# Peptides against a protein of PDB entry 6TME: the designs that were tried, part 38

Target 1, 324 residues: chain A of PDB entry 6TME
Amino acid sequence: NRLKRAYIALQAWKKAFYSDPFNTAANWVGPDVCSYKGVFCAPALDDPSVLVVAGIDLNHADIAGYLPPELGLLTDVALFHVNSNRFCGVIPKSLSKLTLMYEFDVSNNRFVGPFPTVALSWPSLKFLDIRYNDFEGKLPPEIFDKDLDAIFLNNNRFESTIPETIGKSTASVVTFAHNKFSGCIPKTIGQMKNLNEIVFIGNNLSGCLPNEIGSLNNVTVFDASSNGFVGSLPSTLSGLANVEQMDFSYNKFTGFVTDNICKLPKLSNFTFSYNFFNGEAQSCVPGSSQEKQFDDTSNCLQNRPNQKSAKECLPVVSRPVDCS
Target 2, 324 residues: chain A of PDB entry 6TME as posed
Amino acid sequence: NRLKRAYIALQAWKKAFYSDPFNTAANWVGPDVCSYKGVFCAPALDDPSVLVVAGIDLNHADIFGYLPPELGLLTDVALFHVNSNRFCGVIPKSLSKLTLMYEFDVSNNRFVGPFPTVALSWPSLKFLDIRYNDFEGKLPPEIFDKDLDAIFLNNNRFESTIPETIGKSTASVVTFAHNKFSGCIPKTIGQMKNLNEIVFIGNNLSGCLPNEIGSLNNVTVFDASSNGFVGSLPSTLSGLANVEQMDFSYNKFTGFVTDNICKLPKLSNFTFSYNFFNGEAQSCVPGSSQEKQFDDTSNCLQNRPNQKSAKECLPVVSRPVDCS

## One batch from the design tools (peptide; aimed at target 1 V173 D223)

Design b2_p17_8_s2 (made by RFdiffusion4, then SolubleMPNN; from b2_p17_8, 7 letters changed)
Fold by OpenDDE base, seed 2:
Structure b2_p17_8_s2 (fold): chain B 324 residues (1-324), chain A 17 residues (1-17)
Amino acid sequence: as target 1 above (324 residues)
Amino acid sequence: SSLPELKYKKVPGLVLL
């Protein structure tokens, strides 16, 4: 019986709670698991006459505990939302039995260890949110071979380079922010045809920006701030026909910020502050447009306020990195 | 309780919580 397996799993999970401040699992008593708070039942996809546990929503429950291996008995679950809790430990490998998993949100918890490779085993996964945890090590290249709509990785401890497989991703939103990613952005990034939003904020990324970024025609948000990027901005950024928000602040960029970038047709905000740019076009000057906001603060610009000293600029500007 | 339609929680854009 499917509901009997669900009862075993949910009672094992209730025993794995260290704290339930809102008494969320108070009604988790008896065999009627479909009456449990945060447990949702539906007709099974293979037999509409059979009721199964199809979803879990424990978002914002402040529950401290862990995920026990018995959760692998919830084989009919397609939605697993447990964000904004205090769950700790690792994601159980037994969740590989949840072959209907469609949306997996474990964000804003205390999960540790490597990337939860069990997520790669789910054939129908569309949404993956693992942000605001303590996941560490390398991002597996295979994550971008998945037909995902959204990938949230931000605010973790991920290290190493961004996989070249990123160009295969069908995701509209990808976040890398506030990790320890290093190396260059892969040239394959320009193949992400469905990409709307990408965020690299606050990593150890370096090198030149790849020219292939200019192929991201559907991007509305591109944030590469707070990294170690060098060289000039690619002239191909003029291809970002739908970009609304663009941030290159807190890098080591040099050269001239061109009209072709600042005149992008959908651009509403462009931040390029805290770099070593030595010139900008008149269209890039803050206050030059009523429809666009610009920030040029702390560069090497002539006749602009709040710029770096000649002593700070000269060693960097006199040794531009060639990205050709 | 009826399952809320498995509407994609299209997570609205980056709500940086």
Scores: peptide ipSAE 0.025, ipTM 0.709, DockQ to the pose 0.076
OpenDDE base, seeds 1, 3, 4, 5: peptide ipSAE 0.024, 0.020, 0.025, 0.025; ipTM 0.711, 0.691, 0.711, 0.705; seed 5 fails the geometry check

Design b2_p17_8_s3 (made by RFdiffusion4, then SolubleMPNN; from b2_p17_8, 8 letters changed)
Fold by OpenDDE base, seed 4:
Structure b2_p17_8_s3 (fold): chain B 324 residues (1-324), chain A 17 residues (1-17)
Amino acid sequence: as target 1 above (324 residues)
Amino acid sequence: STLPELKYKDVPGLKLL
């Protein structure tokens, strides 16, 4: 039966625990897996008379251990939340048998190896949180062909370029922050019609910002800080009719910050500090509005406080990158 | 099928970024 398979899986997992500081699995004894702490049973979708293990919630349990291959016997699990633990090793390929997987949260652990390609095998996946791990290598392009609502990739060891398939994503939230992503933001980004929040903080991204960012009409948060971006800000950023938080700080941007950006109708915070901007509109000046916060610190602006020296500015400002 | 609403569990103390 399904619960006997779940018992085998959960007992194999309990044996894979090296430390359980809160004794979370203390009651993981006997065949009644539905009584186990952090195990949730529901009627099966194919037979409402049969109880199955439909969810796991071990969030904040500080459990040290690994995910054994026997977890692939939990074939009825749709919710898998194990964040804020100390699970190590790789995500088991046997989880491809969890065809009902809807929410997968393994964030804030010690997982290693490449992107968990088993996540691509789940036809109904809507939420993917793998942030705060040691996942490495390339992001597979196929992640953005998934009908996901949220994709959290931040605080990992991902490398290579952002896939051009990003424009196919239906996600409202995508985080790339604190990885080793390189190259340009793909021009296809402007096709992300459902995007509300996107964060690129603290990568090795470079080149010019694509003009197609201005097509992100539903974006409320756009953070591209702590990268290697160059050139001027795209004039098409005036299309960000819903942006509230915008950060371009800690880059190599040059040119003029325009009224059309600083007058965005919902803009509450715009940080463009630690760049090489050589001018700003009066609407961009910190303290020019009561409704908007700006930071222009450490640019190449004339008659502004806390700017870079002429010695720091001149080599960059005299050699602007053309983005046309 | 009533898939449960996405439980965006804000992880307390984890900065999102």
Scores: peptide ipSAE 0.041, ipTM 0.726, DockQ to the pose 0.063
OpenDDE base, seeds 1, 2, 3, 5: peptide ipSAE 0.025, 0.034, 0.036, 0.030; ipTM 0.691, 0.739, 0.716, 0.686

Design b2_p17_8_s4 (made by RFdiffusion4, then SolubleMPNN; from b2_p17_8, 7 letters changed)
Fold by OpenDDE base, seed 1:
Structure b2_p17_8_s4 (fold): chain B 324 residues (1-324), chain A 17 residues (1-17)
Amino acid sequence: as target 1 above (324 residues)
Amino acid sequence: SSLPELKYKQVPGLKLL
């Protein structure tokens, strides 16, 4: 019986709770698992006459505990949302038995260890949120070979380079923010045909921006702030016909910010502050447009307020990085 | 910048009760 397996799993999980401040699992008693708070049943996809546990939603429950291996008995679960808890330890390898997994949200928890490679085993996975945890090490390249719609990796301990396989991703949203990623953005990024939002904030990324970013015609949000990027902004950024929000602040960029970037047709906010830019077009000047916000603060611009000193600028501006 | 918002999707054919 599928519900009997679900009962065993849910009772094992209740035993793995160290704290349940809102008494979320108080009604997790007896065989009627479909009446459990945060447990959702549905007709099985393979047999509509059979009721199964198809979803878990324990979002914002502040539950302290771990995920026991018995959760691998929840073989009919397609939705697993447990964000904003205090779950710790590793994601169990036994979750590979949840072959219907479509949305997996374990964000804002205390999970540790390497990337949860069990997520790669789910053939139908479309949504992956593992942000705000302590996941560490390398991102597996195979994550971008999956037909995902959203990938949230931000606020973890991931390190090494961004995989070149990123260009194969079908995701509309990808977040790398607040990790330890290093090296260059892969040139393959321009192949992300469905990309709307990409966020690199607060990493150790470096080198030149690849020209291929300008091929991201559907991007509405591009944030590369708080990194170690160098050189000039690619002239190909004029291809970002749908970009609304763009942030390059807190880098080591040099050169001239062009009209072709600041006149982008949907651009509403462009932040390029805290760099070493030595010139900007009149269309990039803060207050030059009523429809667009710009921030040019703390660059090497002439005749602009709040710029870096000549002493700070000269060592960097006199040694431009060629990105050609 | 603000991080992208979570957008929950509907699982095809799944009718949660």
Scores: peptide ipSAE 0.070, ipTM 0.787, DockQ to the pose 0.894
OpenDDE base, seeds 2, 3, 4, 5: peptide ipSAE 0.024, 0.025, 0.025, 0.029; ipTM 0.693, 0.675, 0.685, 0.675; seed 4 fails the geometry check

## One batch from the design tools (peptide; aimed at target 1 F40 L45 D57 A78)

Design b2_p18_1 (made by RFdiffusion4; failed a check: the pose's geometry)
Pose (drawn by RFdiffusion4):
Structure b2_p18_1 (pose): chain A 324 residues (1-324), chain P 18 residues (1-18)
Amino acid sequence: as target 2 above (324 residues)
Amino acid sequence: SAETLTRLAEIRTALLES
């Protein structure tokens, strides 16, 4: 009995609810699971006459609990939204039985430990949001082999390198912000198809920017701020024909900011503050344009306000890194 | 909610078309 399996799974889950501030599971009684709050039923994909539990949405319920293995019984679920709860522990391996999983959002919870590799087992997975948890350790490179449209990893404790496989991703949006990733951005980044937004804010990345970034001609947001990148901006960045937001602030970049970048057509907000740039094109000057927003604070630029001192600048400015 | 139901329907349509 199909809905009985859903009943067992949801009752096993309610038992694990230690605190439910909004009494969200108050009506989770009896066998009519489709009437349970946050449970969404629909016709079976292969038979419109059969009723199935197809979605779970408890966004913002602030429930403290954990996900028991019995949730593996919800075999028809394709939508799982639990943003802003207090669900703790790990994602049960039994969730690999949810073969229709399409969009999995466990953002802003209390999950911990290694990357939830059960997500790699779902053949229809398109949206994966694990941001704002305590996941840590290495990132499974094979994650970029899945045909994910969206990958949100920001605000965890992930470490080590960006996988070389990133160029295989078909994602339109990828966030790595606020982890402890280290090393260089892989040269394969230029092979990412469909990429519109990529956010690296606040990691421990370094090395020079790969010139292959310039191949991302559909990117509208490129944010590499608050890392440790060195070298000059690659001249290939003129290929970012669609970039609207570009932020390289808080790095160790040196050299010139040219109009090759500052005059990009759709570029509206270009922040390169807190680096070691010693020259900039006139068109790159903040306050100079009514359409474009620039920020050059704390660089090594003559005749500009709030720059670094000459004392701090000369050692770094006179010793540019050979990107080789 | 109506929003969840709309989104769920979209996902299910995508799965059927696949």

Design b2_p18_1_s1 (made by RFdiffusion4, then SolubleMPNN; from b2_p18_1, 11 letters changed)
Fold by OpenDDE base, seed 4:
Structure b2_p18_1_s1 (fold): chain B 324 residues (1-324), chain A 18 residues (1-18)
Amino acid sequence: as target 1 above (324 residues)
Amino acid sequence: SAASEERLQEILERLRAE
């Protein structure tokens, strides 16, 4: 019965293919769905004597098409990987029936519409990758209430602010890059207990960096480049004991880049170029360390090459934003 | 493909443990 439903679903999906350049679904014929390319069967969790479709992997198939609602019949799927295709449309709400969904990767497609809220209905979801699509609108705050390990949102059309609930996230990796997020980074960010990598690149984020960033003891990658952040770097950044890659470039930061930041023990790359910093510690100077790489280009630093002109600097440096 | 099967097995084991 379950395999019959799977057959219906998969045939509906095949019918929804506009193009299958690699003939991935060429063998999607007949009731033996477990033999279908990219379809993986396993014993059902509730009844090991029953074979069910437990996984789909159509990564890199360059398939053009859409996801039909019949995919909701694949109720036993725990792994759904269809990245690097040309699927369009929206994620069907019928996928809410896939209660075992654990990894959902639809990245590098042409999906549109709001955040696929159906992902919120999956109680066991750990991996969510929707990057490189055309999803738009705001993020539902509830996404960070889920026990996700990884959340990839980058390269979409998301707008609005980052939810305050971000602090509740247990994800080790979260990407916001290349969207249209605005507002400040929530202060609750410091509560992200398992965070290793967070990327804010290329958004419309603004305001001061919250001091609470310094509480991210396990973060190895922190990239806030290409935004509209202002003020000084929080002194609490000295708490980033494990940060290896840090990028604050292409913002509107001012003030002094301190030793406490540049001497972070695991820091390998620190880019703070294209800001309005008016001073840096000797430890921050490019070439000062063989173990660390710094970029201080295009700031308001004295006696450094490739800095902004006084004309560019004075209006900003003379009116520093107070983040206190 | 093989990697997917392996990953799936890991996932299913985790789900069983829940």
Scores: peptide ipSAE 0.705, ipTM 0.963, DockQ to the pose 0.954
OpenDDE base, seeds 1, 2, 3, 5: peptide ipSAE 0.701, 0.681, 0.677, 0.699; ipTM 0.963, 0.961, 0.960, 0.962

Design b2_p18_1_s2 (made by RFdiffusion4, then SolubleMPNN; from b2_p18_1, 11 letters changed)
Fold by OpenDDE base, seed 1:
Structure b2_p18_1_s2 (fold): chain B 324 residues (1-324), chain A 18 residues (1-18)
Amino acid sequence: as target 1 above (324 residues)
Amino acid sequence: SASTQERLQKILEELKAE
C-alpha cells in the first residue's frame, strides 16, 4: 500500500523535527496522510484508481530538523518544496527512489556536505534549487547533462572550477553567486542554447571573459560582478541582442568600454564600476541616455568623477592583460 | 495551498506526456 508507506515516511519525518514553530505537523496523525498539512495527493500515474502522495510543500514553516532516510518511501513524489526552514544534515541517498521527482527545492535551509548527487539520479528533474545552504566541494559536471530548466546554486560553499559541461545545459536560469568558484568561465558557455539568466556574483573567478559569451543571444541577465576577471571586455558582447541587465563591477577589467556594448538594443542597466577601465565611449557615460542606466564609478577614466587615483591606476593600466 | 496543487497538476500532466 503506497499510502501506508507514505504514512511511515511522514511519521518518521515528524519524529525528525526538533522544532515546529507553526505546528505544521500538528495534524500529521492517523493513516489519512492526504489530509496532512503540506501533503498533496493525486491519482498515481501508473494507476489512476490509486491515490498517492505526489507533492510536499512545507515552504516557510521554519521547521528545525533533518530529512530521515524513510523519506525514500515517498516514491510517488514529483514536487518537493521545503524552502525557508531550518533542516540540517545531508540529503538522504534514499531519495533516489523518488523517480518522479520533477521539482526539488530545499533552498534556505542548513544542509551541509557535498553536492547532493541523488539529484542526478532523478530522470525527470526539471527544477533544482539548493541555494542558501552550506553545500560544499566540487560541482559535479553531470549536473549540466540534466535537462533542467533552472539550476540555483547560489549562497553555498561550492569551490573549484565551473565544469566545462555547462555548455550542455538546457537551463534558462543558472546561479553560481556567492560561492567559492575559481578559474575561468568555460568557453563552452556560448553553447547554452536556452540561457536567459546567468549569475556569477561574488566568487573567485578569474582570467579573461570568453568571447563565446557573445553567442548567448537570448540572455537577458548577465552578472559577473565581484570576481577577479581581467583583460578587456570581449568585442563579441555586441551579440547580446536581448541583454537587459549586465554587471561587471568589482573586477580587474581594463581597456575601453565600447559603443557596441553600451548601445545594445535591450540594455537597461550596465554596471562596470570598480574596475580599471581607462576609456569609455560617449554612449557609456552615465546620464547619456534616458533609457539606459550606467555606472562607471571607480575606474581609471579621464574627466569623470569618482575615479581611482593615478597611483592606483598606473600599475594596472600600464600592464594590460592580453586576452587574445 | 491552491497554488501548489495547481502546480502539481501541471507537473503530473508533463510527466504523463513523457
Scores: peptide ipSAE 0.697, ipTM 0.956, DockQ to the pose 0.974
OpenDDE base, seeds 2, 3, 4, 5: peptide ipSAE 0.691, 0.688, 0.694, 0.694; ipTM 0.956, 0.956, 0.956, 0.956

Design b2_p18_1_s3 (made by RFdiffusion4, then SolubleMPNN; from b2_p18_1, 13 letters changed)
Fold by OpenDDE base, seed 5:
Structure b2_p18_1_s3 (fold): chain B 324 residues (1-324), chain A 18 residues (1-18)
Amino acid sequence: as target 1 above (324 residues)
Amino acid sequence: SSSSEERLQKILEELRAE
């Protein structure tokens, strides 16, 4: 009996709660699991005459606890949303039995350990949100082989480089922000054909920006701020026909910010402050347009306010990194 | 919530189509 298995799983989970301040699981009593708060039943896909637990939504419950292995008994769950709780520990490998998993949101919790590789076992996964946790270690390259729509990795403790397989991703939104990723952005990034938003903010990324970024025709948000990028902005950025928000601030970029970038047709906000740019086109000057906002603060620009001193600029500007 | 139920229904429809 599938509901009996669900009962065992849910009771084990309730037992794994350390604190339930809103008494979310107060009604988790008895075999009628479909009446449990945050539990949603539906006809099974393989047999519509059978009722199964198909979804869990415990968002914003502030529950402290862990995910017990018995959750693997919830084999019919396609939606698992438990964000904004205080769940700790690791994601159980037993969740590999949840072969219908479609949306997995465990964001804003206290999960630890390596990337939950169990997510790679879900053939139908489209939405993966593990942001605002304490996941650590390497990002498995295989994550980008999956046909995901959205991948949220931000605000964790991930290290290592960004896998070159990123180019295989079909995701429209990918966030790497506020981790410890290092190395260069892979050149394969330009192959992300469905990409709309990508955020690298606040990592330890370095090197030159790959020219292939300019191939991201559908990208609307590109944020690479607060890293260690060097060299000039790729001239191919003129190809970002749909970019609206672009941020390169707080890096070590040098060179000239060109008209071709600042006149991008959909550009609304372009921040390139806190770098070592030594020139900018007139179209890049803050206040030059009513439709576009620019920030050129703290660069090495002549005749502009709030720039770095010659002492700060000269050592960097005189040694430009050749990205060719 | 009704929102979760609606989203779940859409997901199940997508899964059936696979």
Scores: peptide ipSAE 0.687, ipTM 0.950, DockQ to the pose 0.970
OpenDDE base, seeds 1, 2, 3, 4: peptide ipSAE 0.684, 0.664, 0.658, 0.684; ipTM 0.950, 0.950, 0.949, 0.950

Design b2_p18_1_s4 (made by RFdiffusion4, then SolubleMPNN; from b2_p18_1, 10 letters changed)
Fold by OpenDDE base, seed 4:
Structure b2_p18_1_s4 (fold): chain B 324 residues (1-324), chain A 18 residues (1-18)
Amino acid sequence: as target 1 above (324 residues)
Amino acid sequence: SSEAEKRLAEILAELRAE
């Protein structure tokens, strides 16, 4: 009976395909859903004697269509990978019935609407990838209450602020890049105990960087480029013992880039170009290290090439933002 | 894909362990 429900769901989905250029669903015929291309069956967790549809992988199928509500009948699916297609519409609320959902990857599609809150209903969700879509609106703070390993939100249309609950996240990778997030980075960011990579690129974030960033001991990638951040870099950034890639370019930072930052032990690339820094330590100078790459282009540095004009620098440098 | 099938097996193992 569970496979019968799966058959209904999958046939409804096939019907919802507008285009299947690779004929991925060509063999989606008949009741034997376990033979369907991209459909994976396994013994049910609650009854090993029952075979169920446990996974869907239609990655890179270039399928155009939508997700019909009948997909909610796939109650045993733990893996749902449909990235790099042309699915449109919204994520059906009926997917709340998929209580075993563990990895949900709908990235690189044409989904629209608000954040798919149905993802919040999945108690076992560990991987959420909704990047490269057209999701919009606010990010629900509850997303960071989930015990997720990875959260990919980049390249969408999300707005509003980063929720304070971010500090509760157990994710090792979180991407906010290329959205319309605004406001400050929450001070709670320092509480992200498992964070390895966080990317804020290309948003409308502003204010001072919180000192608490320095508490991210395990972070290897920190990219805050292309925002509206102001003030000096927190001195606490010296605490980023494992950071390898750091990018603060294309902001409105001022002040002095210190040795404590540029001499971080694992630092490989540090880009702080296109800001209003008025000084840098010798260790921050591009070419000063063989192991590290720096970019200080388009700041307000003296005796460095490719810097901003005095006319551009003076109004900003003379009125530094006090982040204290 | 075969990779997905392998990953699914891992996931199911994790779920069973919960």
Scores: peptide ipSAE 0.731, ipTM 0.969, DockQ to the pose 0.938
OpenDDE base, seeds 1, 2, 3, 5: peptide ipSAE 0.729, 0.710, 0.704, 0.711; ipTM 0.968, 0.967, 0.966, 0.967

Design b2_p18_2 (made by RFdiffusion4)
Pose (drawn by RFdiffusion4):
Structure b2_p18_2 (pose): chain A 324 residues (1-324), chain P 18 residues (1-18)
Amino acid sequence: as target 2 above (324 residues)
Amino acid sequence: SATETRLAEIRDALREAM
C-alpha cells in the first residue's frame, strides 16, 4: 500500500520533531497523508489515476529534529524544500531510494559532516542547495559530472581544492562563497557551459586568475573577492561580453586596470578595491560615469583618494608575480 | 500555491524526460 509507506515515513519523522515552533505538524494525524501540512500530493508520473506524495515543503518552519532513515520510503518525492529549519545531523543514506529527486534544498539548517554524497545517486537531480550548514572536508569532484543547473555550497566549512572537474558542469549558478577552499581556480573553468553566476567570496584561493575565465561569455556575475589572488587581471577578461557584476576586491592583484575591462558593454558594477593596482584607465575611475559603478579604494593609485601608502606599496608593486 | 506550481513544473520536466 503506497500511501501507507508515506504514512509510516511521515510518522517516523514527526517522532523525531523535538521542537516545532509553528505547530506545523499538528495535523499530521491519520492515514490521509495528502492533508498533512507541508506534504504535497500529485498524480503518479506513470499513471495519473494513482495518488502519490510528490513533494515536501517545510520552508521556514524552524523545526528542530533530524531526518530518519524511514524517509527513504517516500519513493515518489521529487521536491524537497526544508530551508530555514533546525534539522540536525546527516542526510540518511536511505534517501538514495528517492530516485525522482529533482530539487533538494536543505539550506540553512544544522546539518554537519562530510558532503551529502547520497545526492550523487539521484539521476534526475537538477537543484542542490546545501548552503548555510556545517558540511566540511573535501568536495566530491564527481558533483560537477551530474547535470545540475544550480549548486549552492556557500557558507559551509568545505576545504581543499576546487575540483578539476568543474569544467564539466552544466550549472547556470554555482556558489562556493564563505568556505575554506584553497589553491588555484582550475584552468578548466573556461569549459563550463550555461554558466551565468559564479561566487567565490571569502575563501583561501590564490595563484593568478586563469586566462580561460575570458571564455565565460554568458557570465553576468563573477565575484572572486576576499581571497588571496595575485598577478594581473588577465587581458582575456575582455571576453566577458555579458558580465554585469564583477568583484575582485580584497585580493593581492597588481598592475593596470585597462578600458579593455572597464568598457565592457553590460558591466555596471566593477569593484577592485583593496588590491595593489598601480594604474587605472580613465574610464575605470569611480565617479566618472553615470552608468557604471567603480570602486578603487585602497590600491596603489596616484591622484586618487584612500589609497595605500607609498611605503606599503613599493615592496609589492615592484615585485609583481610572474604568472608561470 | 507556489509549491504546487513548482511541483507541477518539475513533474512535467520529469515526465518529458521519460

Design b2_p18_2_s1 (made by RFdiffusion4, then SolubleMPNN; from b2_p18_2, 8 letters changed)
Fold by OpenDDE base, seed 1:
Structure b2_p18_2_s1 (fold): chain B 324 residues (1-324), chain A 18 residues (1-18)
Amino acid sequence: as target 1 above (324 residues)
Amino acid sequence: SSAEQRLQEILDELRASM
C-alpha cells in the first residue's frame, strides 16, 4: 500500500517533467518504484517488514518541471535531494505529510514564492538547503527555533530584517549571502552556541556590528562583506578564538583595526578592504605574517598603498559613528 | 551510492531518536 502511494506520486512527478535531458525518469515505469533511478527504498521505521521509499536523489539531472502535490504521498521520505535542476513553481504544502524529512535540498532550481513554510512542519529536519532559487519575502522567525544543523538561504530574494530568533539556532552553518536582508545583525547572534560558519555577504545590512559576535567561540568563518555596516570593529572580536576566515570588506567601517583582532590565534585570512579605516596595527599590515593573509586595500590608512583619497575619506572619517 | 549511504545514516539517526 505504501509503495502504491509512492507509485502514484512518482508517476505524477514524471508527468510534471517538461524536460528530462538525461532521461533520468526513463525507467520510471511499472509498480517497482524501488528500481526507479534516483529512488531509494528502505525498511520502514515503524515496520521493518515493509519496504518504503525513503529517499529521493535527483541531483544534477537538469530536469525542468514542477513539484506536484501528489509528492505528499511519499510519506516515508527522509532524504529529498533535487539540487541542480530546473524545477519551478512553489514547494507543495502537501509535503507536510513527509514527517520523516531530515534533509531537504532543493538548491539550484527556479523555485519562487515566499519561504517554504512547509519546512517548518517537519519535526526531524536537520538540513535545509534552498539556496540559488527565487524565494522572496520575509524569513520566518520560526526557522531558527528548529533544531537544524545547516541552513542555506543564500542567493535568493529574501528581504526585511534578520529575525532575533537567530540566537536560538543550533545550526553550525547559516548562509544569508546574496539576498536583500536589511537592518542590523541581532545582538542575539552571540547565543548561537553551535555556530561554525555564518555568511552575510552581499545584503543591505547596516548599523554597528553587535559586540555579542565575540561570544561565537566556535566560529571558523565569519563573512560580513558587501553590506552597509558602520562604526568600529567591536573589541570583543578578540574572543573569536577559532576564526580562520574573516571578511568585513566593502562596508563603511571606520576606526582602528587592532592587534587583538589581527593576532587571533587561528586567523588565516582577514579581509577588511574597501572601508574607511583610518588606522591599523602593525600585525594587520599585509605581509606582516607568513601565516596570515590580510587585505587593507582602499581604506583611509596613512602610509599604505592603494588607499582612498583624502577627499573621499575626510567626510566619513571626520564623522565617526559611535557604536557604544 | 553516496545518497544510499547518507540515507542509511539518516535512518539510523531517526531510529535512535525513537
Scores: peptide ipSAE 0.746, ipTM 0.973, DockQ to the pose 0.925
OpenDDE base, seeds 2, 3, 4, 5: peptide ipSAE 0.724, 0.716, 0.746, 0.725; ipTM 0.971, 0.970, 0.973, 0.971

